# Peptides against a protein of PDB entry 5ZKO, part 90

Target 1, 44 residues: chain A of PDB entry 5ZKO
Amino acid sequence: SASNPRKFSEKIALQKQRQAEETAAFEEVMMDIGSTRLQAQKLR

## One batch from the design tools (peptide; made by RFdiffusion4, then SolubleMPNN)

Design b2_p28_5_s4 (from b2_p28_5, 17 letters changed)
Fold by OpenDDE base, seed 4:
Structure b2_p28_5_s4 (fold): chain B 44 residues (1-44), chain C 44 residues (1-44), chain A 28 residues (1-28)
Amino acid sequence: as target 1 above (44 residues)
Amino acid sequence: as target 1 above (44 residues)
Amino acid sequence: SSLFQQKLQEQKEEIAELEEKLKKEEEE
């Protein structure tokens, strides 16, 4: 059915977006942790 | 600051939750694709 | 987490494979 590829392509696109958002959130968390650790090291 | 470890642990916990939710959504997409393909194959 | 990054990479590769399959199916 020609309609199934469109539905799946849309689902894949949404999943890619979700992965990008999760990656960005992960990078933010890691940056916050890294910054705090670096600051703590500078104070030693 | 002693409050930072708690904040980071909370951020990490939230990130792990997000990852679990994303994984579940990904598995749902993959299952839908697989099921549709399997159904199409059975009809051939 | 290295494990998270690995899983994310595996999912990206799986999505890319699915997109390639969909492209081939559209060309038929």
Scores: peptide ipSAE 0.160, ipTM 0.591, DockQ to the pose 0.174
Fold by OpenDDE base, seed 5:
Structure b2_p28_5_s4 (fold): chain B 44 residues (1-44), chain C 44 residues (1-44), chain A 28 residues (1-28)
Amino acid sequence: as target 1 above (44 residues)
Amino acid sequence: as target 1 above (44 residues)
Amino acid sequence: SSLFQQKLQEQKEEIAELEEKLKKEEEE
């Protein structure tokens, strides 16, 4: 029925949101590590 | 300080968990779509 | 990691392909 495509589209949309959130969290972690490394280098 | 590596390791561990959960959710969506297609084919 | 980014990109491409298939099925 026409309802199945909508349910799958909703699931895909939620999955895309989750991917975006995960990517943002990953980038934040990498930036924090990078900034800490830079600070440590400045103290040497 | 010696605490920074622990904090980063914790962040990385959390991020790996999110990645695993996201992958599982993606595979579930793909399986649901595949199963629905198979069911539709059996009804034809 | 580069491996994670690669896997994420592959998943994005698979989702895009699914969306295209769904769109084609709605047009039939």
Scores: peptide ipSAE 0.156, ipTM 0.585, DockQ to the pose 0.181
Fold by OpenDDE base, seed 1:
Formats: structure tokens, C-alpha cells, sequence
Structure b2_p28_5_s4 (fold): chain B 44 residues (1-44), chain C 44 residues (1-44), chain A 28 residues (1-28)
């Protein structure tokens, strides 16, 4: 069926979006941890 | 400010869950593509 | 996690390869 390539391309596009969102969430968590560690170090 | 180790541990746990969900979704997409290709090959 | 970053990069590369294959299949 000729419609399968379009369905797969849409699935791939959605997967890329999910990966980008997960990467952004990971970076946010790591930044929060890093900033807190840096603040604790400065106060010592 | 009191270190919030519990807050960071919770953030890390939530991030690990998100990563596991994304991995499962990726495997599903790859399985769907693989199965469709295999079916097309069998019908040729 | 370095292991997470590595796995994410591998998945991005696999997606890019799939997109290239889909483009070639559309041209045939």
C-alpha cells in the first residue's frame, strides 16, 4: 500500500519530537542539579 | 536553602521513567516498520 | 547519564537512516 511510507514518515516525525522533548527535560533536570551544586559550593 | 536531595531524586526517577517510555515507543515504531517490510517481502 | 546520551544519539542516527530509506523508496 502506497500510504505506508507517509504513515512511517509521520511516526518518525513524532518520535523525533518525543526525543527532542525528552532531551530538553533531561537538560533542565541536569541544569537544576548543577546550579544547586554550584550554589552549595559557593556557600562553603 | 536546605538541599532538597529528595526533590532531585524524584526528578531523576521521573526522568528515568520518561526515558523508558520513549525507548518503548521507539521499539514499537521500529517493530511496525520491520513487520510491514517483512510482510511486503513475503507477498512479492 | 552518558549511557542515555549515547543511546539517544544512536536512535537519532537510526531515524535519519530510516528517513533516507523512505526518501529512496518514494523516488522509485
Amino acid sequence: as target 1 above (44 residues)
Amino acid sequence: as target 1 above (44 residues)
Amino acid sequence: SSLFQQKLQEQKEEIAELEEKLKKEEEE
Scores: peptide ipSAE 0.158, ipTM 0.591, DockQ to the pose 0.215
Fold by OpenDDE base, seed 2:
Structure b2_p28_5_s4 (fold): chain B 44 residues (1-44), chain C 44 residues (1-44), chain A 28 residues (1-28)
Amino acid sequence: as target 1 above (44 residues)
Amino acid sequence: as target 1 above (44 residues)
Amino acid sequence: SSLFQQKLQEQKEEIAELEEKLKKEEEE
């Protein structure tokens, strides 16, 4: 069966986009936690 | 500012869900590629 | 965080390897 590399390349591209979005979301969560912790420490 | 651990726990839980979804999607892509390659190899 | 980052990096490397394989198949 003709390996349709185009279909796999498209799937890979979508997966890369998902990874980028997940990374950005993770960084946002970690920044929020970090900033809140820093503020709490400064007020102690 | 009162560290609302509940809000962070919720954000972390959401991030874990995203990671699980990304992992599942990645495994699906890899399975599709692997199965197609295996089929192509068997037909050669 | 470290385990997640490691897993993400491993997936990125695997994707890059797949892209290289696909590129080689297209060049044939």
Scores: peptide ipSAE 0.159, ipTM 0.594, DockQ to the pose 0.213

Design b2_p28_7_s1 (from b2_p28_7, 12 letters changed)
Fold by OpenDDE base, seed 4:
Structure b2_p28_7_s1 (fold): chain B 44 residues (1-44), chain C 44 residues (1-44), chain A 28 residues (1-28)
Amino acid sequence: as target 1 above (44 residues)
Amino acid sequence: as target 1 above (44 residues)
Amino acid sequence: SVDLEALSEEELKEYFELQELLAKQAAE
């Protein structure tokens, strides 16, 4: 069934937010891996 | 500080899962838009 | 479902932006 534009805009906004949060989380994980790898290299 | 590889593997797996879930949610929204669009076209 | 009559050009742009962001995330 039909949804109003406000509902759609809200869904899109929420989805953008979630995507941004997941991107940030992914970047944090990758930075953590990268830093750990660099530290391990320095200890060799 | 350093994290162990097992923790990283778990973090990566979790992050991939979250990405897949967000993708599925986005696809659902887009399917709704697409279906509504098709319905609107049929009514013209 | 979405009311297509109520969709703005901006909302359509946002849709495409989301698609692009998803593609970028998948490539990382």
Scores: peptide ipSAE 0.147, ipTM 0.689, DockQ to the pose 0.072; fails the geometry check
Fold by OpenDDE base, seed 5:
Formats: sequence, structure tokens, C-alpha cells
Structure b2_p28_7_s1 (fold): chain B 44 residues (1-44), chain C 44 residues (1-44), chain A 28 residues (1-28)
Amino acid sequence: as target 1 above (44 residues)
Amino acid sequence: as target 1 above (44 residues)
Amino acid sequence: SVDLEALSEEELKEYFELQELLAKQAAE
């Protein structure tokens, strides 16, 4: 099937956007874990 | 619910692996496009 | 799969420009 090049570029752009969002979500989770760990250590 | 840290860490590792694979696939596509462009320019 | 050989010069240019914009956005 004749792949429309514009459709392909759009799909690639969307893929990269998702990667960025996933990275941001991961960083947020790591921050939350770090904060929780710090709080737990202060209570000991 | 007590999130099992091992289960969470495993999910994160899988996510990062997928990100790396997607990045590699994108880079491969860009290389192919670049090569095609270069070949087209040489034929002109 | 995308047939890269079927892409016009204009479509190739548009693709590269789009990818450059995305790369710049991610670096900011």
C-alpha cells in the first residue's frame, strides 16, 4: 500500500511525544519515591 | 496497596528498555531517509 | 513499513524539518 509520507512523519512525531511523556512520568515517580524514602528515614 | 518494590523496579526496567528500542528504530529510519536522499542527489 | 524510495523531495524535506523541531523541543 502506498504509505502517505505525511502520515508516517505524523506517526513518528507522536511516538517521540509519547517517549517524552513516559520519561517525565518516570522522573515524577522517582521523585515521589525519593521523597517517601527521605520522610521514612527522618522518622527513624 | 503495598507496592512490591521489586515488581515496580521490573516494570520501570521494561519501560526503559522499550524507550531505548523505540529510539533505535527511529534512528534507523532517519538513517534510511538520509541515505535515500543522498542517493537521489547523486543521480541528479 | 514506509517505502522511503516513494517519498518525494518535498516530503523528505518536511520529514527532516519536523524531526529537527522535535529534537529541539526535547533539548529545551
Scores: peptide ipSAE 0.142, ipTM 0.672, DockQ to the pose 0.029
Fold by OpenDDE base, seed 3:
Structure b2_p28_7_s1 (fold): chain B 44 residues (1-44), chain C 44 residues (1-44), chain A 28 residues (1-28)
Amino acid sequence: as target 1 above (44 residues)
Amino acid sequence: as target 1 above (44 residues)
Amino acid sequence: SVDLEALSEEELKEYFELQELLAKQAAE
């Protein structure tokens, strides 16, 4: 099967997209934890 | 909204799963590259 | 299957960037 450079570039692009989505999801979890901590501090 | 530790633990577990899946996808791309190189060597 | 000789400089750059990110993730 002749390797298509465009297919490889597409695989890399999809991999970068997955990485970005994973990073965004992690940041969202950390934001939720941070906001919860901030709210708890405001109530003390 | 009181942060449920169980919900955060679940979110973290899901995030780790996504990281593992991303790593596996990257390894698959690298495996394809490696197999292509090996096949090219066999034809020399 | 990937043809390495057909990869552009940009594709190679992207490949190395992904490898660097993977290495950083494994080191944390």
Scores: peptide ipSAE 0.126, ipTM 0.672, DockQ to the pose 0.042
Fold by OpenDDE base, seed 1:
Structure b2_p28_7_s1 (fold): chain B 44 residues (1-44), chain C 44 residues (1-44), chain A 28 residues (1-28)
Amino acid sequence: as target 1 above (44 residues)
Amino acid sequence: as target 1 above (44 residues)
Amino acid sequence: SVDLEALSEEELKEYFELQELLAKQAAE
């Protein structure tokens, strides 16, 4: 069936938002790991 | 504060799951585009 | 199905870029 152009663009926009949120979440995890490692090094 | 390694491993696993789901969503859209193109070619 | 007339070259490019970003994120 014919798709609505607006719906497709909206899907793209939503996926971009989700990707950005997932990227931010991943970066947060990596920062937390890095901070933990740094703290562990300071305690040695 | 000291992070629990188990918690980080869990966070990474969940992040990978979310990434796989997002990838599947993109693949679905691309398949739909491909199918539409094939249909358009058949009608020519 | 997706209407081809609704698909801009930019929208297609964005999807491919997003796929690449997802692949990079999964590889890190």
Scores: peptide ipSAE 0.144, ipTM 0.686, DockQ to the pose 0.142; fails the geometry check

Design b2_p28_7_s2 (from b2_p28_7, 11 letters changed)
Fold by OpenDDE base, seed 3:
Formats: structure tokens, C-alpha cells, sequence
Structure b2_p28_7_s2 (fold): chain B 44 residues (1-44), chain C 44 residues (1-44), chain A 28 residues (1-28)
């Protein structure tokens, strides 16, 4: 491809950022599920 | 949160899709690097 | 493609570090 190491480095940096964002989003969803479960248990 | 299991399932599905896309992007860059390496060796 | 002959030693090291990172990610 017409890509060079600088472009690769930039692509990898973006990929790392996306991975971090995806991880954070997943953790947020898991926290929401956990909180919902906890609240449901408190109401029992 | 006002989220329900259906919404959570949808979010998880999207996360899995994004993860697959990220993996594919890494593989593409890896192939480019590998091809360059192979070509460099052929020219030696 | 990457022109390896145009890279400085520092850029070459970065290039190979990136290769290693990609290999680790692909293996996971």
C-alpha cells in the first residue's frame, strides 16, 4: 500500500483509542446491568 | 438506568461488531507490513 | 507498502515495534 510507518503509527494510535473506548463502553454497560440487578434485589 | 435487556443485548452486539472490525483493521496493516518485508527480502 | 530504505534507525525500530504490537493483537 501507499502507507508509510508514520501513517501506520497514526492508525495504530487510533486503533488503541478505539479499543479503549470500546472497553469503557462495555464496562459502562456492565455497571448498568449490575446496578439494575442490585436495585431489583433491594426492592424484593 | 432506563436500559432493558433487549437494549443491552443490542449494545453488546454492536461492541462485538466493532471488535471484529478492529481486528480486521489490525490484520490488514499486518499484511501490508508483511508484504513489504517480503518484497524487501526479494530485492536483496 | 513501506520503503524500508528511507527509514532512519529510530523509524525502523518503531516500524518493528508496530509489527510486534499487531502480531500480538492478531494472536489474541
Amino acid sequence: as target 1 above (44 residues)
Amino acid sequence: as target 1 above (44 residues)
Amino acid sequence: SVDLDALSPSELEEYFELQQYLAEQAAA
Scores: peptide ipSAE 0.175, ipTM 0.674, DockQ to the pose 0.027; fails the geometry check
Fold by OpenDDE base, seed 2:
Structure b2_p28_7_s2 (fold): chain B 44 residues (1-44), chain C 44 residues (1-44), chain A 28 residues (1-28)
Amino acid sequence: as target 1 above (44 residues)
Amino acid sequence: as target 1 above (44 residues)
Amino acid sequence: SVDLDALSPSELEEYFELQQYLAEQAAA
């Protein structure tokens, strides 16, 4: 079927959204690492 | 709860897999765009 | 900022892997 540029734009937008969501998820993981470090420091 | 580095590794692995899948999906979209362009060129 | 000297070897490895991932995502 003929692809519509509007459909492509939507696909790209969705892809970018997913990328942003994944970035946010890993930022959360990084916060977890930071928290773990802080906890470890408090125990030293 | 205390975060385990091994659990972090697992999270990273899962997210990397997801990234790869999304990249593949994006490439598929780009191929579709390319195909559409080629078809359009053939009609000119 | 992250104090790299305060991280365990495993945490350090994970930190760098995460940073790499984030950089790759930002570049895409």
Scores: peptide ipSAE 0.141, ipTM 0.663, DockQ to the pose 0.112
Fold by OpenDDE base, seed 1:
Structure b2_p28_7_s2 (fold): chain B 44 residues (1-44), chain C 44 residues (1-44), chain A 28 residues (1-28)
Amino acid sequence: as target 1 above (44 residues)
Amino acid sequence: as target 1 above (44 residues)
Amino acid sequence: SVDLDALSPSELEEYFELQQYLAEQAAA
């Protein structure tokens, strides 16, 4: 099947969305760790 | 349940893996687009 | 959230090392 620019655009958009979602999830984990670290530091 | 540092490590590792996989998938899509573009240019 | 009070000293160290690693990766 001939590649359709629209299909490519959709494919790219979907991949970008996934990338963003995974990045956000990673950032959330890092934020949680950071918060925990801060709490631990306060207890020291 | 008490958070275990090992669990955090695993969580982070998993997130990194997902990030890498999504990045690879994105790059593959971009490569396909690039190849298609090159082919199209050859036909012009 | 992680209950830091439940961690042993060694686990706590590992936690902080992991945090540092992640921070470095995020900055790169």
Scores: peptide ipSAE 0.111, ipTM 0.635, DockQ to the pose 0.024; fails the geometry check
Fold by OpenDDE base, seed 4:
Parts: C-alpha cells; sequence; structure tokens
Structure b2_p28_7_s2 (fold): chain B 44 residues (1-44), chain C 44 residues (1-44), chain A 28 residues (1-28)
C-alpha cells in the first residue's frame, strides 16, 4: 500500500527517540566507568 | 557488587553496536525520503 | 519508498517539511 506521510513522521519520531535513549544509556555507562575510576583512585 | 571492567567493556561494545544499527536505520529512512523527493521533482 | 502519486497536495507539503526536518537533523 502507499506510504503515508504521517507514518513517516511517526517513524522519524520513533527513530529519534531510540537514538536519544541509546545516547542516554551510553552516557550512563560512561558515568559508571568514571565513578568506578574515581573510587579506584581514592583507594590508591 | 563491584562493577567488572570486562563487563563494562562488553556494555560499551554492545552500546556502540546499537548506535551503529540506529545510525544505519536512520540513513535508510533518509535515503527513502531523498528518493521520494527526487521522484516528486521528476513529476513536476 | 513513498508513492508520491498517492499523496494529496497537503500530504506532499507535509512530506517535504519532514524532509527538511530530517536534513536539519542530519546536519546537526
Amino acid sequence: as target 1 above (44 residues)
Amino acid sequence: as target 1 above (44 residues)
Amino acid sequence: SVDLDALSPSELEEYFELQQYLAEQAAA
């Protein structure tokens, strides 16, 4: 069937949401690594 | 429990894979939109 | 792929606006 522009907008919105969620997850992992490194440094 | 560096590396690798997949999906959507625009221009 | 022949003029306008939005996002 013919694609609907509203469906395109929805796909784009969902894709952007996923990208934002993945970025947030990555940042959380990086923060955890950073905190772990800081803790390790404090123990030295 | 204490975080394991190997587990962090695994998380990072997985996250990078997901980011690459999301980027590829986004590019596919952009290509589809671009092709549609070209088709629209040809119809004018 | 989008079937442009199936779109009304208003839907075409929306489609091009979406393309512009995506282009802006890709440039960021």
Scores: peptide ipSAE 0.176, ipTM 0.681, DockQ to the pose 0.025

Design b2_p28_7_s3 (from b2_p28_7, 12 letters changed)
Fold by OpenDDE base, seed 5:
Structure b2_p28_7_s3 (fold): chain B 44 residues (1-44), chain C 44 residues (1-44), chain A 28 residues (1-28)
Amino acid sequence: as target 1 above (44 residues)
Amino acid sequence: as target 1 above (44 residues)
Amino acid sequence: PVDLEKLSPSELEEYFELQQELARQAAE
């Protein structure tokens, strides 16, 4: 819906933050998987 | 930390879902901005 | 009253493209 520039700017800023957080969470998951695989390999 | 494959698969699936939801939210913000601009243009 | 966003069309387009790329990468 219609708003003022400050409201839209706030929405954009919040969305950027959420995207960054989700990206970081994804990277953490990938790192955990990688670490687990590396450790398992060392035990073989 | 180390887990079983099913736990990792679950984490990945949840992360993909969140990423899709955040993408949809971003698109909604962009649509709202676009719609607002279009409406303002019509009023001029 | 409808206030226009301060961001230029070019800035918005750039942001959209960047976010879409990030989303694609995360889904792979």
Scores: peptide ipSAE 0.132, ipTM 0.680, DockQ to the pose 0.060
Fold by OpenDDE base, seed 4:
Structure b2_p28_7_s3 (fold): chain B 44 residues (1-44), chain C 44 residues (1-44), chain A 28 residues (1-28)
Amino acid sequence: as target 1 above (44 residues)
Amino acid sequence: as target 1 above (44 residues)
Amino acid sequence: PVDLEKLSPSELEEYFELQQELARQAAE
């Protein structure tokens, strides 16, 4: 596969954005787990 | 937000899968860049 | 009731592993 360098830069930028979005999604999941655990602890 | 722990495990698993897919996509992009560069070098 | 056992070590270990992966991705 061959592409224009500008296309590569765009592809990289888009990929970085996707990775950032996935990171944010993961952090949200982990916050939910943490919050749930904390709530359970408070119920004890 | 609260959910069943089984749901958390599933969410984590799905998130890990997504990140793996994004990693693979990134690697593909970088391979394309590398290949293009190599091809350009061969033309010199 | 929340099943805390399923929120425990294994998930925390997965968290750690995933964080390492995220760090790798950030370095790329």
Scores: peptide ipSAE 0.142, ipTM 0.683, DockQ to the pose 0.060; fails the geometry check
Fold by OpenDDE base, seed 2:
Structure b2_p28_7_s3 (fold): chain B 44 residues (1-44), chain C 44 residues (1-44), chain A 28 residues (1-28)
Amino acid sequence: as target 1 above (44 residues)
Amino acid sequence: as target 1 above (44 residues)
Amino acid sequence: PVDLEKLSPSELEEYFELQQELARQAAE
């Protein structure tokens, strides 16, 4: 990879953005599970 | 998303795999930076 | 539609564990 520190910062920023997006996707899955759980609890 | 809990586990497993891959990519970037820093230190 | 019959106690426990994992990741 390019050994330019400015390019490193850009790569890191992009990678952090990717991780944030992946985390958001994960949280969406988890809240889907949570909503399912809530529905189940309503039926109890 | 499909509200089948068994499918939830699959979705979560896939998502965790993606996050692991993103983390590995991030670590690669960080070690590239580290190697560059080490090279710079050698020249000092 | 949610298949509620698939929700075993163990699956509900898994949800809690996964929430803890998410919290751990957020703390890193």
Scores: peptide ipSAE 0.120, ipTM 0.661, DockQ to the pose 0.026
Fold by OpenDDE base, seed 3:
Structure b2_p28_7_s3 (fold): chain B 44 residues (1-44), chain C 44 residues (1-44), chain A 28 residues (1-28)
Amino acid sequence: as target 1 above (44 residues)
Amino acid sequence: as target 1 above (44 residues)
Amino acid sequence: PVDLEKLSPSELEEYFELQQELARQAAE
């Protein structure tokens, strides 16, 4: 059928948002590990 | 406070699942674009 | 908080692999 560039652009934009959200979630996990390392260093 | 390795492992597992879902969603978008192009080619 | 002494080496390896995948995606 006919092309719908606007609809595809919307799909791509939504995908980029999902990627950003997953990156933020990953960074939270990284911060938890980093915080634990800092706490361990203080106890040494 | 005390460690909770199981909870941490669960966070990592969930993150891996989210990444797989993100990849699948992206591939679906790419397939939609490809399908539209193929249909347009057939109509030419 | 996470207790480092209770984390397995495999969990840290998985974390590193995940970081590499994110870096690859960002470079595309």
Scores: peptide ipSAE 0.120, ipTM 0.664, DockQ to the pose 0.111; fails the geometry check

Design b2_p28_7_s4 (from b2_p28_7, 12 letters changed)
Fold by OpenDDE base, seed 1:
Structure b2_p28_7_s4 (fold): chain B 44 residues (1-44), chain C 44 residues (1-44), chain A 28 residues (1-28)
Amino acid sequence: as target 1 above (44 residues)
Amino acid sequence: as target 1 above (44 residues)
Amino acid sequence: SVDLEALSEEELKEYFELQQLLAEQAAE
């Protein structure tokens, strides 16, 4: 069956969204780790 | 050794750049596939 | 959810490394 270009474009858009969401989640985790470490250092 | 927050920020920035580049490459591949299929269909 | 406040410095490092691997995997 002819792979509908509209379906590919939709898949690409969804993939982009997923990548953006994963990047945001990664940044959030890194910030949390950083903040926790900083807090721990301040308490020492 | 105190993990330098500046190093983490740099790593995150580099990771974001890589993700963007991979996304662009993915889109290019998908466009190439689409164009090839369209050309093949026109020749039928 | 991960209790980041309960993690040691070494565990935090490991958690970060895991998150990097997950992010790289999702980008492929």
Scores: peptide ipSAE 0.156, ipTM 0.679, DockQ to the pose 0.060; fails the geometry check
Fold by OpenDDE base, seed 5:
Structure b2_p28_7_s4 (fold): chain B 44 residues (1-44), chain C 44 residues (1-44), chain A 28 residues (1-28)
Amino acid sequence: as target 1 above (44 residues)
Amino acid sequence: as target 1 above (44 residues)
Amino acid sequence: SVDLEALSEEELKEYFELQQLLAEQAAE
């Protein structure tokens, strides 16, 4: 079957997007933890 | 069904699993591209 | 945002476990 370069580029773009979304989700959780720590520190 | 992990440890474990799965999917796409390129080179 | 004062004892333990796991992941 003939390779479709557009399909490959789309697949790569989607994978990059997923990776970026995963990174963002991780950073959000870390930010929440950081905020909680800061709040806890302020309460002390 | 949407996963609703009870424990934070389960949530982070699932996140790590998703990351691994996405990495594997990316590697599969890259392998397909590599194979296609190799085949194209052999045809030249 | 997580409210530490609203967490049960069990949830608090899991929260601290999460902090450790995330810190380890970020260091990889």
Scores: peptide ipSAE 0.138, ipTM 0.647, DockQ to the pose 0.101
Fold by OpenDDE base, seed 4:
Structure b2_p28_7_s4 (fold): chain B 44 residues (1-44), chain C 44 residues (1-44), chain A 28 residues (1-28)
Amino acid sequence: as target 1 above (44 residues)
Amino acid sequence: as target 1 above (44 residues)
Amino acid sequence: SVDLEALSEEELKEYFELQQLLAEQAAE
């Protein structure tokens, strides 16, 4: 079937959203690790 | 509650899986766009 | 938050190694 340009834009937008969500999740995990490391250092 | 060490490994594994899935989805979208563009070019 | 007091020294080591791996991935 003919590709609808609006559908392409929508696919790209959804992909960008997924990338942003993945990045946010990654940052959250890294913050958790960083805070835990800091806490562990304080316990030493 | 006490954190289970296995949960840390699981978190990392899940994060890696998400990254892989996102990458695969991105590649699929790009292939779709590329194929559509190629088809459009052939029609010109 | 991770309950660090509940972890053995070996488990702590593994935890920090895993954190380091995540940090390396973030740097890529």
Scores: peptide ipSAE 0.136, ipTM 0.648, DockQ to the pose 0.026; fails the geometry check
Fold by OpenDDE base, seed 2:
Structure b2_p28_7_s4 (fold): chain B 44 residues (1-44), chain C 44 residues (1-44), chain A 28 residues (1-28)
Amino acid sequence: as target 1 above (44 residues)
Amino acid sequence: as target 1 above (44 residues)
Amino acid sequence: SVDLEALSEEELKEYFELQQLLAEQAAE
C-alpha cells in the first residue's frame, strides 16, 4: 500500500482505542463475576 | 445483577469474537506498514 | 451477576484465555 504516515498514525490510534475499549468491556464482565464471588464468600 | 449463566456465556462469546476482530485489525495495520516498508526497501 | 456454580469448564477456560490474551496485549 501507499506510504502514508498520517493515515498509519490514525490507524494505530484507532486500534489503541479499540484495544482499550475491549479491555474495559472485559474488565466489566470480570468485575461482575468478582462481585458475585464476593457475595458468595459473604454468605459462607 | 441477576445470576444468568446463559447470558454470561453469550458475553464471553461476544468478547472472544471482539478480541479476534481486534487482533485481525491490528495485524492488518501492521501488515500494511510492513508492506510499505518492504516496498521502500525494494526501491533503494 | 454470573452464577459461578453454573459456569462450565469451557466458560472458565474461555475466561482464562481472555485474561491471557489481555495480558499478552498489555505486554506489547
Scores: peptide ipSAE 0.144, ipTM 0.676, DockQ to the pose 0.102

Design b2_p28_8_s2 (from b2_p28_8, 21 letters changed)
Fold by OpenDDE base, seed 2:
Structure b2_p28_8_s2 (fold): chain B 44 residues (1-44), chain C 44 residues (1-44), chain A 28 residues (1-28)
Amino acid sequence: as target 1 above (44 residues)
Amino acid sequence: as target 1 above (44 residues)
Amino acid sequence: KKEEEEKEKKRKEEEERRKKELEELFKP
């Protein structure tokens, strides 16, 4: 179907947003790992 | 909470999977754009 | 903390609204 060029631009924008959200969630998990490692080191 | 190192590895693995799925979905959208452009060129 | 949490909640709600609007544009 001739999805308007605008529809593709909107698809790309949505997909870029999802990728940014997934990157932020990855960074959050990495911060949690870092914090847990730092806490474990402080308890030794 | 002492989420086991294994739980962090599992979280990282799941997050990498999501990022790969998001990349694949982006590539699919780009293929659709390419296909639509190619079809539009064939009709001219 | 409450004002920052409310600002974050409002940002997430706006992002979810934008996401729904974009998804609705792709529903056949």
Scores: peptide ipSAE 0.229, ipTM 0.643, DockQ to the pose 0.021
Fold by OpenDDE base, seed 5:
Structure b2_p28_8_s2 (fold): chain B 44 residues (1-44), chain C 44 residues (1-44), chain A 28 residues (1-28)
Amino acid sequence: as target 1 above (44 residues)
Amino acid sequence: as target 1 above (44 residues)
Amino acid sequence: KKEEEEKEKKRKEEEERRKKELEELFKP
């Protein structure tokens, strides 16, 4: 079916939003790792 | 809690896997758009 | 607060509907 180009733009937009949310979740994990590493360094 | 560095590595690996799956889904959307564009060009 | 929560719930339901329409477009 000739899916409307508008539907593709919506798909791309939603996919970009998902990728942004996943990037934010990754950054949160990296911050937690960084914090844990900093805490471990303070205990030595 | 000193979450095991191993737990962080697992979280990072799972997050990277999700990002790869999302990238694959995005590439699929882009292929569909490309195919639809080629079809629309052939009909003209 | 309840009216705002209902509006947010309706937005989330519409977003989920859009997400399903997208998933259906990944079905061959």
Scores: peptide ipSAE 0.216, ipTM 0.609, DockQ to the pose 0.034
Fold by OpenDDE base, seed 4:
Structure b2_p28_8_s2 (fold): chain B 44 residues (1-44), chain C 44 residues (1-44), chain A 28 residues (1-28)
Amino acid sequence: as target 1 above (44 residues)
Amino acid sequence: as target 1 above (44 residues)
Amino acid sequence: KKEEEEKEKKRKEEEERRKKELEELFKP
């Protein structure tokens, strides 16, 4: 289907949003790892 | 919860998989846009 | 804590809606 240019812009916008959400999820995982490492160091 | 190092490695692996799937989806959208632009140029 | 958990739940529900819309857009 010749996706209307408007449908491409919508796909790109949704994809950019997904990338932002995924980056935020990665940062959350890295913060959790960092916090757990800091806690493990405090218990030594 | 002191997430076991094994749980962190699993979270990182799942996050890397998501990033790869998202990159592939972005490339697919860009290919579809590129193909549609090429078709529109051939019709001129 | 309860207000933060409700905000996180609402964000996750909105993310799941948008994720379904994305999945539908990538269906051939």
Scores: peptide ipSAE 0.234, ipTM 0.627, DockQ to the pose 0.035
Fold by OpenDDE base, seed 1:
Structure b2_p28_8_s2 (fold): chain B 44 residues (1-44), chain C 44 residues (1-44), chain A 28 residues (1-28)
Amino acid sequence: as target 1 above (44 residues)
Amino acid sequence: as target 1 above (44 residues)
Amino acid sequence: KKEEEEKEKKRKEEEERRKKELEELFKP
């Protein structure tokens, strides 16, 4: 059914927010990997 | 604590899967917008 | 401070609400 154009704009805005949050979560995981690698190098 | 390197690879794989699912959902919303616009043009 | 813990609880509750709204967005 024709979801209101206003609902599409809302959907797009929410989807962009979700993608930004997912990118931030990915960056956090990558920082944790980097920190763990640095700690492992200090323990050698 | 040193999360096992295997756990990092698993986290990265899950995060990539989530990002792909979010992209697919965005593309679906964009297709629905395109279809709705085409229908609205046919009704004018 | 209890006020800072309450602000953090409200932020987490708002984030969880937004997460549910986002999950419902793509439900058919």
Scores: peptide ipSAE 0.221, ipTM 0.613, DockQ to the pose 0.018

